# Peptides against a protein of PDB entry 6MBK, part 52

Target 1, 240 residues: chain A of PDB entry 6MBK
Amino acid sequence: GFEMVNFKEEGFGLRATRDIKAEELFLWVPRKLLMTVESAKNSVLGPLYSQDRILQAMGNIALAFHLLCERASPNSFWQPYIQTLPSEYDTPLYFEEDEVRYLQSTQAIHDVFSQYKNTARQYAYFYKVIQTHPHANKLPLKDSFTYEDYRWAVSSVMTRQNQIPTEDGSRVTLALIPLWDMCNHTNGLITTGYNLEDDRCECVALQDFRAGEQIYIFYGTRSNAEFVIHSGFFFDNNSH

## One batch from the design tools (peptide; aimed at target 1 I61 I177)

Design b2_p21_5 (made by RFdiffusion4)
Pose (drawn by RFdiffusion4):
Structure b2_p21_5 (pose): chain A 240 residues (1-240), chain P 21 residues (1-21)
Amino acid sequence: as target 1 above (240 residues)
Amino acid sequence: SVDDFFSDFLPRQELLSKPNS
C-alpha cells in the first residue's frame, strides 16, 4: 500500500500506492522489529551497560550505542533497518559555525550550545571508557569509534526515538520503530498508538491519502525550536 | 556527576494506548 520516495522537502518518506481513507489502520510494526533499551541490554553492549552508570540512567544514550554496535555487527538482526537510515542529519550538531551564528540573541541558542557540549562530553567520556575498561574490550566499537559515529548515532536517536509501554504495560521505555519511522510530519493529531494485545505499534491514517500522495503523520505538539534542535527541521505553519 | 551527561532528547511520539480506527 505504500512505497519509499525521495521527496525534495522532507527527504525520504512513504507514498500511498492506493487510496487510504482517514482512520484506516494502514501500518503496524510488531515489537520484535523494534530496537529498545531492553534489546540494548541483551546485546553485545550488555556487559558495558551493566557497569556504566551513564548508560543505565540514559536510555537515549543506550539506544545510540545499541545502534552503533549493531551497525558494526555484520550479522545483526537489525541490519535491514540500519542500512536504510540516513547518513547525515540537519540537527544543529551538523551546522556550520556561521549557521549557528544567526541564532545569537535568541531563546533557542542556549539549547544548541547544551546539545553541542553534551554530545562532545559524551563522546570523549565513552571514547575513554571503550579504550580502557575491560567490560568494553569485546565491543565492536573498540576497533573504531569516531566523533562522526557518535554524532550520527545521537542524531539518529533524537530525530526518531519514541516512548512505548514495556512488554508488560506497567512501565515505559524508549524505542526505534522501523518502517513507520519513515513517515514525515504534518499538522494534525496523533494517530499512532501501541497495541498491547497484539504487541505492536499501530498507525491509522491521519487524513485521506490518495494514490500518489505522501503519507504523513503528526509527530507531536512540539515547537519549531524543538523540531529544529531535536528533529532537525523547521516546520512552516506549525500551529503549536 | 551523571547529570552532566544528560540529554534532553524528545520522543517523536508517546505511544501509550491503542489507536482508534

Design b2_p21_5_s1 (made by RFdiffusion4, then SolubleMPNN; from b2_p21_5, 10 letters changed)
Fold by OpenDDE base, seed 2:
Structure b2_p21_5_s1 (fold): chain B 240 residues (1-240), chain A 21 residues (1-21)
Amino acid sequence: as target 1 above (240 residues)
Amino acid sequence: SVSDFALPGLPRHKLLEKPKA
């Protein structure tokens, strides 16, 4: 087994409660526990989603609004998961002026400015939609939709979104994967997949873990710029 | 255009297949 632990330097992570062998299936998450574009459509957001072309076209924005609606809902099934999410991120939308100045010498600066511009435009658009659209009146965020809320939700999705198959396996959709996404990163191979037969995400151990050790997963090959822009951190031992 | 609202971002994982042993 494993347990959730707050590690001082890494934040929340998973710790082994027993010895886990390499390639052992130690963690799985059924579709019904995931926050998906489909669960967003089936939520209080569904009526608005059905009439807004941007929500329909951009699954990541649909997930961001799904997070905000569920966060604002005291009885949400995902409250325990949402409470494990950072309140702030080390992503570009949270950079101070000095951090942006440091990045001006890097290729990442164009992506930073793009994020600022696009996020501001999205917020302005959706603020108007939430204030004026009839289907927005029942949203729990109706009277509390700030830029800070929106940048948090967008950053949460940006750093945690995954591509998974639809239930019928015919298409790709986006999902946040509770509990599993608490695993911190290490070098290695992708050890997580989707089992369509059992309709669940499955994670096998990257290596042997002893009882009491932190369980790490590999997030995939990324440049340091991609980690900053998309994951909110640098990985010092990154070979790229 | 919908493209004007695009957020640059990469999915953390592409989980389209079962874990390979």
Scores: peptide ipSAE 0.050, ipTM 0.657, DockQ to the pose 0.820
OpenDDE base, seeds 1, 3, 4, 5: peptide ipSAE 0.027, 0.028, 0.028, 0.029; ipTM 0.614, 0.665, 0.594, 0.588; seeds 3, 4 fail the geometry check

Design b2_p21_5_s2 (made by RFdiffusion4, then SolubleMPNN; from b2_p21_5, 9 letters changed)
Fold by OpenDDE base, seed 5:
Structure b2_p21_5_s2 (fold): chain B 240 residues (1-240), chain A 21 residues (1-21)
Amino acid sequence: as target 1 above (240 residues)
Amino acid sequence: SVSDFALDGLPRHKLLEKPVA
């Protein structure tokens, strides 16, 4: 097993409560526990989603609004997960002036400025939508939708979104994976996949972990854990 | 356009390696 622990330097992470062997399936998260574009459509956001072309086109924004709506909902199923999310992120949207100045000599400054502009435009658009659209009146964020809220939600999604298959496996969708995304990063190989047969995310141990050790995973080289849907853990244990 | 709203896929972690001066 494992437990959630607040590590002093790394924040929240998972700690092994028993010895876990390399390649052991130690963690799985069924689809029903994921925050997905589909769960966003099925939430209080659904009516607005059905009418807003940007929410429909941009699954990451749909997830951001889903996070905000669920955060504002005291009885949300995802409250325990949302409470584990960082309140702030070390992402460009949170850069201080000095950090931005430091990047002025780099190509990254263009990406930072782009992200700021895009996020600001999105916020302005959705602020107007939330204020004027009839289906927005039922959203718990109707009277409390700040740029800080939006920045947080967008940053949460940007840093935690994963591509997973749809239920029928025909397409990919975006998901936040509670509990799993609490694992801190280490260098290694992708050890998480989606099992369509069992309809769950599955994580195998990157290495042996002893009881009391922090469990690390490799997020890959990109911000988004691309579930390499195609790297089904062909564990050769198909002894058939 | 949807492109105006695209979040550039900035890496999760500050891949802002400090430019090695």
Scores: peptide ipSAE 0.022, ipTM 0.570, DockQ to the pose 0.128
OpenDDE base, seeds 1, 2, 3, 4: peptide ipSAE 0.017, 0.021, 0.018, 0.018; ipTM 0.558, 0.578, 0.564, 0.583; seeds 1, 2, 4 fail the geometry check

Design b2_p21_5_s3 (made by RFdiffusion4, then SolubleMPNN; from b2_p21_5, 9 letters changed)
Fold by OpenDDE base, seed 5:
Structure b2_p21_5_s3 (fold): chain B 240 residues (1-240), chain A 21 residues (1-21)
Amino acid sequence: as target 1 above (240 residues)
Amino acid sequence: SVEDFRLDGLPRHALLEKPKA
């Protein structure tokens, strides 16, 4: 077993409550517990999603709005998860002027400016959509949709989105994986995959962990999104 | 276009290595 713990300096993480062996399946998260584009479609956002081409085309934006709607919903199943998310991120959207100035000498500055411009444009677009679209009237964020909210949601998704198969395995969709994404990062190998037969994310231990030790996973060198995009969820049926 | 809305997601933990001064 494991438990959620707030570690000093690292924030929330998972701690082993027993000895866990390397390669042991210690954590799994069924699809029904994931925040997915599909769960967004099935939520209060569903009617708007069905009418907005940008939400339909951009699963990450759909997840961002899903996060915002669920955060604004006291009875959301995902409240415990959302409450564990950082309030701020080390993403370009949160860079201070000095950090941006530091990057001016780098190629990264173009990506930073692009991200700012794109996020601002998205916010302006969706602000208008939320204010004017009939299907937005029932959204809990209708009267409380700020740039800060949008920045947070987009950053949450950008930093935590994963690619998983659809239920039928025919295509890839985006998901946030509660509990699993609480593991802090360490160097190593990818130890997380999706089991289609059991319809769940599965994480095996990267190494032996003793009772009381923090459980780390390798997020790759990239965002969870890029990690999953580039590394794949090893959908490799570990034929072990 | 949808392309105009692409968030080039910088990697989560690509802490842009502070260029070593």
Scores: peptide ipSAE 0.029, ipTM 0.542, DockQ to the pose 0.138
OpenDDE base, seeds 1, 2, 3, 4: peptide ipSAE 0.027, 0.027, 0.024, 0.026; ipTM 0.595, 0.636, 0.601, 0.625; seed 4 fails the geometry check

Design b2_p21_5_s4 (made by RFdiffusion4, then SolubleMPNN; from b2_p21_5, 9 letters changed)
Fold by OpenDDE base, seed 5:
Structure b2_p21_5_s4 (fold): chain B 240 residues (1-240), chain A 21 residues (1-21)
Amino acid sequence: as target 1 above (240 residues)
Amino acid sequence: SVEDFKLDTLPRLKLLAKPVA
């Protein structure tokens, strides 16, 4: 077993409550517990999603709005998960003036400014949508949609989104994976997959962990979104 | 265009929150 623990330097992580062996399936998360583009469509956001072309085209923005709607909903199933999310991130949208100044000498400055510009444009667009669209009237964020909220949600999704298969396995969708995404990073190999037969995300231990040790996983060298597709979800192509 | 709304997702690893000092 494992438990959620607030580690002093690393924030929230998972700690082993027993000895866990390398390659042991210690953690699985059924699809029904994931925050997905599909769960966003099935939520209070669904009516707006069905009419907004940007939400439909950009699953990451759909997840960001889903996260905001669930955060604003006291009875949300995902409240315990949302409460574990950082309030701020080390993403470009949170860079301090000195960090931006440091990047001015680098090629990364263009990407940072692009991200600022894109995020600001998205916010302005969706602010207008939320204020004017009939299906936005029932959203719990209608009267409290700030740039800070949007920045936080977008950054949360950007740092935690994963690609998973759709229920039928025919395509990929985006998901936030509660509990699993609390594992902090270490160097190693990808040990997370998706089991379509059991319809769950599965994580095996990267190494032996003793009772009381923090459980680390390897996030890969790419974004979590790219990570899960390329390395995590072994679709057993049972090519019969 | 939808392209104008692309988040330049810098492929960052799950960023650990800055330790709240």
Scores: peptide ipSAE 0.024, ipTM 0.580, DockQ to the pose 0.151
OpenDDE base, seeds 1, 2, 3, 4: peptide ipSAE 0.023, 0.020, 0.022, 0.023; ipTM 0.558, 0.613, 0.607, 0.621

Design b2_p21_6 (made by RFdiffusion4)
Pose (drawn by RFdiffusion4):
Structure b2_p21_6 (pose): chain A 240 residues (1-240), chain P 21 residues (1-21)
Amino acid sequence: as target 1 above (240 residues)
Amino acid sequence: EELEELEEELEELEEELEELE
């Protein structure tokens, strides 16, 4: 019912190959396909996750290393997902100095500075950990772990991650949701929810989509400062 | 890079001194 298309404005997205009515359940993704903090713990990253206090406290950082470890694993279950991810992003981590300079004197620039400093600190910290701690000597990252790798991983997580209930429904966790996460944003209401009975992520159409029209979802009621810093885009006519 | 070259030169000079001793 859909195909991948490289749109000028939003990059790759989903386009309808048939008419899709509003409120139609047109997209579902079972839990097995998701990359989660739990799958990160049970992966090759597990030994380091159990020893490193930062990875235990910060599921978003855990997901970034999970993404990097699987990217460096030729036989990873998630290789189809990793190979279709973007190689670059428009998060401020990728901006030139003069591009950030336009934000001087604004409310938003402080968070740009924090993002930069946090990412650099994290890279340097984990670089040392990986190169010296025994619990990381079997990681795929020991051979090569560049700043570009880390910038790509945290950018992938921040622009795509989601909160979902745990498999039991009593807690929440962070996850990457393949296929569905290729939908771009438009104004509207959240139409994606987690179905605990079928144990899958379900998305109903936000609006009518004719064949040939791009399929959009509503990401959330975020400001343009949040969209730029954490999602890497500015949304014209953001009603929120 | 300059610090690594200076460390290599220091190691060579230490080896030469040990040979002379």

Design b2_p21_6_s1 (made by RFdiffusion4, then SolubleMPNN; from b2_p21_6, 6 letters changed)
Fold by OpenDDE base, seed 2:
Order: C-alpha cells, then sequence, then structure tokens
Structure b2_p21_6_s1 (fold): chain B 240 residues (1-240), chain A 21 residues (1-21)
C-alpha cells in the first residue's frame, strides 16, 4: 500500500505503492508498536515512574522521558522510528531572540514565556531527580541529561503525541505512533481513529492517491503551532 | 481534583527552581 520515502524538503513521508481511494483504510498501527505511557511504565523508566508524582500526573512528560531512554538505548525497538524524528522543531522552545521579540507584540508571548519557564523548571526538577533518585541509576540517560535533550523530547511529544484509548477503552492515554508521523500533515477532515476490537490505530485516506503520490494525512483541526501551544505541557493558568 | 494536583505540582516545581538558583 505505501512505502517510506525521504522527501528532500519535507523529510520522511509515505508514498503510495498502489492507487488508494478516498475513505479507504490504508494504514494501521497495532498498539504493540506504539510508544505509550504504558510502555514507559513497562520500560526501564517504570520504577522511577512509580515513585515520581510528576511522571504519574503528566503523561506527556512520561512519554518525553520514555523517548529519551529509548533514544539512549542502542538496542531499542523504536530506534528506527526515533531516527526519523527531527533534530529541531518549530516550537517556542527553539525560538530565537528575534522571533521572541517579534512575538512580544502579540498575545502569544505570554504562552511562549510560560512554555520556556515551565520547561526550564521541569528540566531542573528532573535533573535533580535523575541525580539523586535510586531508581534513576539504571536509566541510560543518567550521565547525559541536558536541557537540549529535554527540550527535544518535550517538543517531539508536543508535536507528535496522539490521544488513544487505553487497552480496556475506559480512558484516554497518550501515544507516539510510528509511521504516523511520517505522513505529512494536511488540512482537512480527521480521518484517524482507533479500532479497539483490533487494538490498532487506523487511518483512512482523505482523498484518492495514485501510485507514486505522496500520502498526506490530517491529525487535527488545530495548526501545529496551536497544538504545540495548547498541548498541555503547559497548563494554561487560565482560570477555568 | 486533577487540577488541584497539578497546581500543587507547579508550586513544588517553583520552589525547587528557587532552590536551584
Amino acid sequence: as target 1 above (240 residues)
Amino acid sequence: EEEEELEELQEELEELQKELE
């Protein structure tokens, strides 16, 4: 149905190997291939997760640490996926001084500064945890945990996290979906879902694709920028 | 309940940041 291709300007993407029709289920990813909060708990991070309140409360941070641990593990199952991730992101955490100055005239500046401040605080906290907590001793990142690593992992999760049901379907959880991230984003209808019966993420085609065409998928109604700002890493202290 | 826990965690993070400065 599709093949992975490195597009020069767009990075990794999917190309159709056959004609795909609109509304056709062409891509599915079983739960076992996903990086989830549950897979984080079942990893080398599990002992620390079980004792750290922030990791327990913030599934996105748990995914960020899971991503860092797996990146630092040469034999990780997810190495092929992790290697496809960008080294940098267009997230506020990567904004240059001039970009921040430009945003000072906008309401977005408050969100940007909040993001910077919260990420820095989280890093400082977890740096101390990694240095002092007994269960951190086995983490492959123990001796190599930089702010750059953390902002990368946080930004990776912010831009790529998906809400999926838990295995029992009773709750929602967060997941990074291999192959899914390789589909370039387009504006359109959400044609992504989770099939609980088959325990897999499913994507239906937004449009007809011909053999040899790049496949684009839609992840949501929000722009990547809006999604990043509102991705819940930073609790908007906006008064609910 | 989850919001209150998150606020408490944010306060703890702020205190920890002050200790690291």
Scores: peptide ipSAE 0.024, ipTM 0.545, DockQ to the pose 0.000
OpenDDE base, seeds 1, 3, 4, 5: peptide ipSAE 0.021, 0.023, 0.022, 0.023; ipTM 0.558, 0.562, 0.545, 0.552; seed 4 fails the geometry check

Design b2_p21_6_s4 (made by RFdiffusion4, then SolubleMPNN; from b2_p21_6, 11 letters changed)
Fold by OpenDDE base, seed 2:
Structure b2_p21_6_s4 (fold): chain B 240 residues (1-240), chain A 21 residues (1-21)
Amino acid sequence: as target 1 above (240 residues)
Amino acid sequence: DEEEEEREREEREEREEEEEE
């Protein structure tokens, strides 16, 4: 009951093709369509993942590299999804000097500097790994791994990562969810979940939508500061 | 292996920083 639309101000989003009722399950995404740590292990990244402790420990970094590898792969299943991603983000990693100076008056400045430092260090580490590790020779990014690539991938993951259960439901893992990112954010109630029985992400409507209206979802409880740090979003009436 | 020790250090530092955030 929805279609992908490029909205002028908000970018890619979902539009209702029929009336959708509040609490109606209107969107679901099977695990097989997700970019996950497991799909990273099963990709061209798998051999390197199996030998790099940071990739093993840091699921978000594993997803970032998975995203970069798939972006560099013209026949990737996820190309249609990757093409919907922004080329730049409103994350701290993209802040200009003046924006950073403005944030010096806020409590968020520590987190901003941490993100800059960590991302730079991670890039330096993985640049060395990609240059020297035998399994990195199979990566499509072997000869093209820039800080801008890494910053983009990390920011993509940071803004779009979701916690989902593992297949057995025993643990949580990270996933990028195609179509999920197409739902623009609104302040409201959490309307997202995972159905383990059907092995899918599920989204229920926050409100009634009419045919032709843009569909908005709420991803979780965050402060405005956390939204700025993690997603670049700000809600004036964020009650969380 | 110096490379393994470097990876373990980086892994620890990154994890510690994520736990502080």
Scores: peptide ipSAE 0.016, ipTM 0.510, DockQ to the pose 0.000
OpenDDE base, seeds 1, 3, 4, 5: peptide ipSAE 0.016, 0.015, 0.014, 0.015; ipTM 0.519, 0.537, 0.527, 0.518; seed 3 fails the geometry check

Design b2_p21_7 (made by RFdiffusion4)
Pose (drawn by RFdiffusion4):
Structure b2_p21_7 (pose): chain A 240 residues (1-240), chain P 21 residues (1-21)
Amino acid sequence: as target 1 above (240 residues)
Amino acid sequence: DPSTFETLPMLASDITKPIPP
């Protein structure tokens, strides 16, 4: 019912190959396909996750290393997903100095600075941990762990991650949801939810989509400052 | 303190609730 298309404005997204009515359940992704904090713990990263206090406290950082470890694993279950991810992003981590300079004197620039400093600090910290701590000597990252790797990983997480209930429904966790996460954003209401009975992520159409029209979802009621800093885009006519 | 490595919280979309009927 859909195909991948490289759109000028949004980059790659989903396009309808048939008419899709509003409120139609057109997309579902079972839990098995998701990359989660739990799957990160049970992976080759597990030994380091159990020893490092930062990875235990910050699931988003745990997901970034999970993404990097699986990217460096030729036989990873998630290779189909990793190979289709973007190689670059428009998060401010990628901006030139003069591009950030336009934001001087604004409310938004403080968070740009924090993002930069946090990412650099994290990279330097984990570089040292991976190169010296025994619990990381069997990681794929020991051979090579560049700043570009880390910038890519945290950008992949921040622009795509989601909260979902745990498999039991009593807690929440962070996850990457393949296929569905290729949908770009438009104004509207949230139409994606987690189905605990079928144990899958389900998405109903936000609006009618004719064959040949791009399929959009509503990401959330975020400001343009949040979209630029964490999602890497500015949304014209953001009603929120 | 792990919070010193991330002073700016990262945002995630919330999909914890089911789709209404």

Design b2_p21_7_s1 (made by RFdiffusion4, then SolubleMPNN; from b2_p21_7, 8 letters changed)
Fold by OpenDDE base, seed 5:
Structure b2_p21_7_s1 (fold): chain B 240 residues (1-240), chain A 21 residues (1-21)
Amino acid sequence: as target 1 above (240 residues)
Amino acid sequence: DPSSFQELPTLARDLTEPIPA
């Protein structure tokens, strides 16, 4: 087993409550527990989704709005998950002037500016949609949709989104994976996949973990610059 | 127009494949 723990230096993570062996399937999350584009379509956001071409075309934005709607819903099934999400991120949308200056010497600066510009444009568009579209009147965020809200939601999705198969396996969709994404990052191999037969995300242990040790996973091979841009991580031991 | 909205440079983790046995 494992438990959620707030680690002093790394924030929330998972701690082993028993010895876990390498390659042991220690964690699985059924589709019904995931926040997906499909769950967004089936939520209070569904009517607006069906009428807005951008929500339909951009699954990550659909997930961002799904997060915002569920966060604003006291009885949301995902409240326990949403409450574990960071309030702020080390992503470009949160960069201070000094952080931007640090990246000026790198090609990443263009991505930072692009991300900021695109996010601002998206916010402006959706602010107007939320204020004017009839189907937006039922959204719990109707009277409270700030740039800070949107920045947070987009950053949450950007750092946590996963590609998984649709239920029929015919297409790829986007998902946030509660509980699993609480694992902090380490170097190694990807040990997570989707089991379509059992319709669940599965994670096997990257290494042996003893009872009381933090459980780490590998999110994927990325440069430090890519981690900053996409995940908000700095990993000193990143071998890639 | 959705085409006017450039995708955010976001990398989603590809978990579509099952864990290799």
Scores: peptide ipSAE 0.261, ipTM 0.758, DockQ to the pose 0.788
OpenDDE base, seeds 1, 2, 3, 4: peptide ipSAE 0.240, 0.244, 0.236, 0.041; ipTM 0.733, 0.738, 0.720, 0.636

Design b2_p21_7_s2 (made by RFdiffusion4, then SolubleMPNN; from b2_p21_7, 8 letters changed)
Fold by OpenDDE base, seed 2:
Structure b2_p21_7_s2 (fold): chain B 240 residues (1-240), chain A 21 residues (1-21)
Amino acid sequence: as target 1 above (240 residues)
Amino acid sequence: DPSSFQELPTLARDLTQPIPA
């Protein structure tokens, strides 16, 4: 019912190949296709995860490392997905000096500096872990782990992470949702949720789409990073 | 320094609920 297309102004998106009606379940992604904290634990990262308290405490960092490990793995199942991800982001971690200078007159500068500081500290910590921890020797990142790599992975997770239930529904975990997150965003109602019975993320159409039209979805609550991309830090209301 | 490992001020999207009927 849809195909991946590179749109000139919006980058990658989904285009309808047939007419899709409002509220039609047009897209679903089974758990087995998701990049999750659980898939990170079950990957080459698993041994390190089991021994590093930060990876265990911070699922977003676990996803960032999972993303980096899979990117560095030529035979990764997620290579087709990873190749669709931006190489750079408009998140604060990528702000140029002039953008930072502009923000110096605003309260947003404290958040920007906090992100820089936290990300740099995390990188320094994990650089040492990768260099010294025995279980890091098997990681494809062992000899190539730069700040740019970490910045990219963290920014990818920041902009794309989703809360979904665990397989048993008892807890919440974090996931990147391939294919679904290729839909470009529009304002509207949340039309995405998790179907635990079928163990899949489901998306219904926000409106009618004709064959050949781009499919837009409402991602729901945007991250602060996404808000900066779309509206900047100047607004107190992150509702859209 | 515990502040070194604070979560980035980004919210994950909550997709834990089924799509509203």
Scores: peptide ipSAE 0.258, ipTM 0.741, DockQ to the pose 0.614
OpenDDE base, seeds 1, 3, 4, 5: peptide ipSAE 0.013, 0.257, 0.058, 0.250; ipTM 0.373, 0.731, 0.638, 0.736

Design b2_p21_7_s3 (made by RFdiffusion4, then SolubleMPNN; from b2_p21_7, 7 letters changed)
Fold by OpenDDE base, seed 2:
Structure b2_p21_7_s3 (fold): chain B 240 residues (1-240), chain A 21 residues (1-21)
Amino acid sequence: as target 1 above (240 residues)
Amino acid sequence: DPSEFQTLPTLARDLTQPIPA
């Protein structure tokens, strides 16, 4: 029903290979294909996770480290997904000095500085952990853990993380959803949810798409400020 | 304290519910 395409202005996206009707279930991703906090625990990161309080408390950081470990692993199952991720982001962590100066007149500047400070502190902490903790010795990033690596991973998670139920449905966990998050954004209604019975993320079409058209999805109602800070983009036609 | 390391509240998308019928 769809194919991955590199669009010139929008980067990677999905294109319909047939006509898709509104409300049609055209895309689903089983739990086993997701990058989750649970898959991080079950990976080479698991021993360190079990002993680090910050990794345990902050699922987004656990996902960031999971992403870095898998990126550094040539045989990772998620290599095809990781290769579709941007190398850089338009998030505050990538702002140049002139962009930061422009934001000084806005309330967003406090959030930007907070993000810089917190990310730098996290990096300094985890750099020390990776250098000194016994369970870090087997991590593929042991000898290659730069601020640029961490900034990229944190930004990837920040822009792409989703809340989904745990397998038993008793709790909420965090996940990156391969293939699905390749869809570019439009305004509309959220047409994505988790089907716990089939243990998969499901996406239905927001509108009719013809064969050859790009498939767009809506990720949620957010202000432009929230998009800049959390999603790394500005949506001109956002009504909020 | 992990709270000292809190990133900005990264608004994770809430996909915990099934698609509304």
Scores: peptide ipSAE 0.322, ipTM 0.759, DockQ to the pose 0.843
OpenDDE base, seeds 1, 3, 4, 5: peptide ipSAE 0.023, 0.299, 0.271, 0.232; ipTM 0.544, 0.749, 0.739, 0.733

Design b2_p21_7_s4 (made by RFdiffusion4, then SolubleMPNN; from b2_p21_7, 7 letters changed)
Fold by OpenDDE base, seed 4:
Structure b2_p21_7_s4 (fold): chain B 240 residues (1-240), chain A 21 residues (1-21)
Amino acid sequence: as target 1 above (240 residues)
Amino acid sequence: DPSDFQTLPTLARDLTQPIPA
């Protein structure tokens, strides 16, 4: 019902290959295809994860490292997904001086500075961990862990992370959802959820889409400031 | 302290609930 397309201005997105009706379940992604904290634990990162309190406490960082490890692994199952990720983001960590100056007039500047500071601290910490921890020796990023790598991974997770239930539904975990997160954003209603019975993320169409039209989804109500901070996304029609 | 490392509360999208029917 859809195909991945590189749109010139919007980057990768999904295009309908047939007519899709509003509320039609057009996209689902089984848990096994997700990059999750659990898949991170079960990966080459697992031994380090089991020993590092920060990785254990911060699922988003665990996902960031998982993403980096998989990116550095030529045979990773997620290579096709990872290759579709932006090389750079419009998140605060990538802001140029002019963008930061623009935000100085807003309350978001404090969050930007906090993000810079926290990310730098995290990088410094994990750089040391990767250099010194025995379980880091097997990580494919051992010899190549730059701030740029970390910035990219954190930004990837920041913009794409989702809360989903654990398999037993007892807890919430974090996941990157391949293919689904390639949908570009529009305003509207959230039409994505997790079906625990079928153990999959499900997305229903926000509206009718004709064959050849780009499929847009809505990720939730956020202020422009929150979108900037969390998604690096400016949506002029954000009515919130 | 992990608290010192808190990234901005990156609001993960809450997809824990099924899509309302």
Scores: peptide ipSAE 0.290, ipTM 0.759, DockQ to the pose 0.839
OpenDDE base, seeds 1, 2, 3, 5: peptide ipSAE 0.022, 0.283, 0.271, 0.281; ipTM 0.511, 0.727, 0.724, 0.729

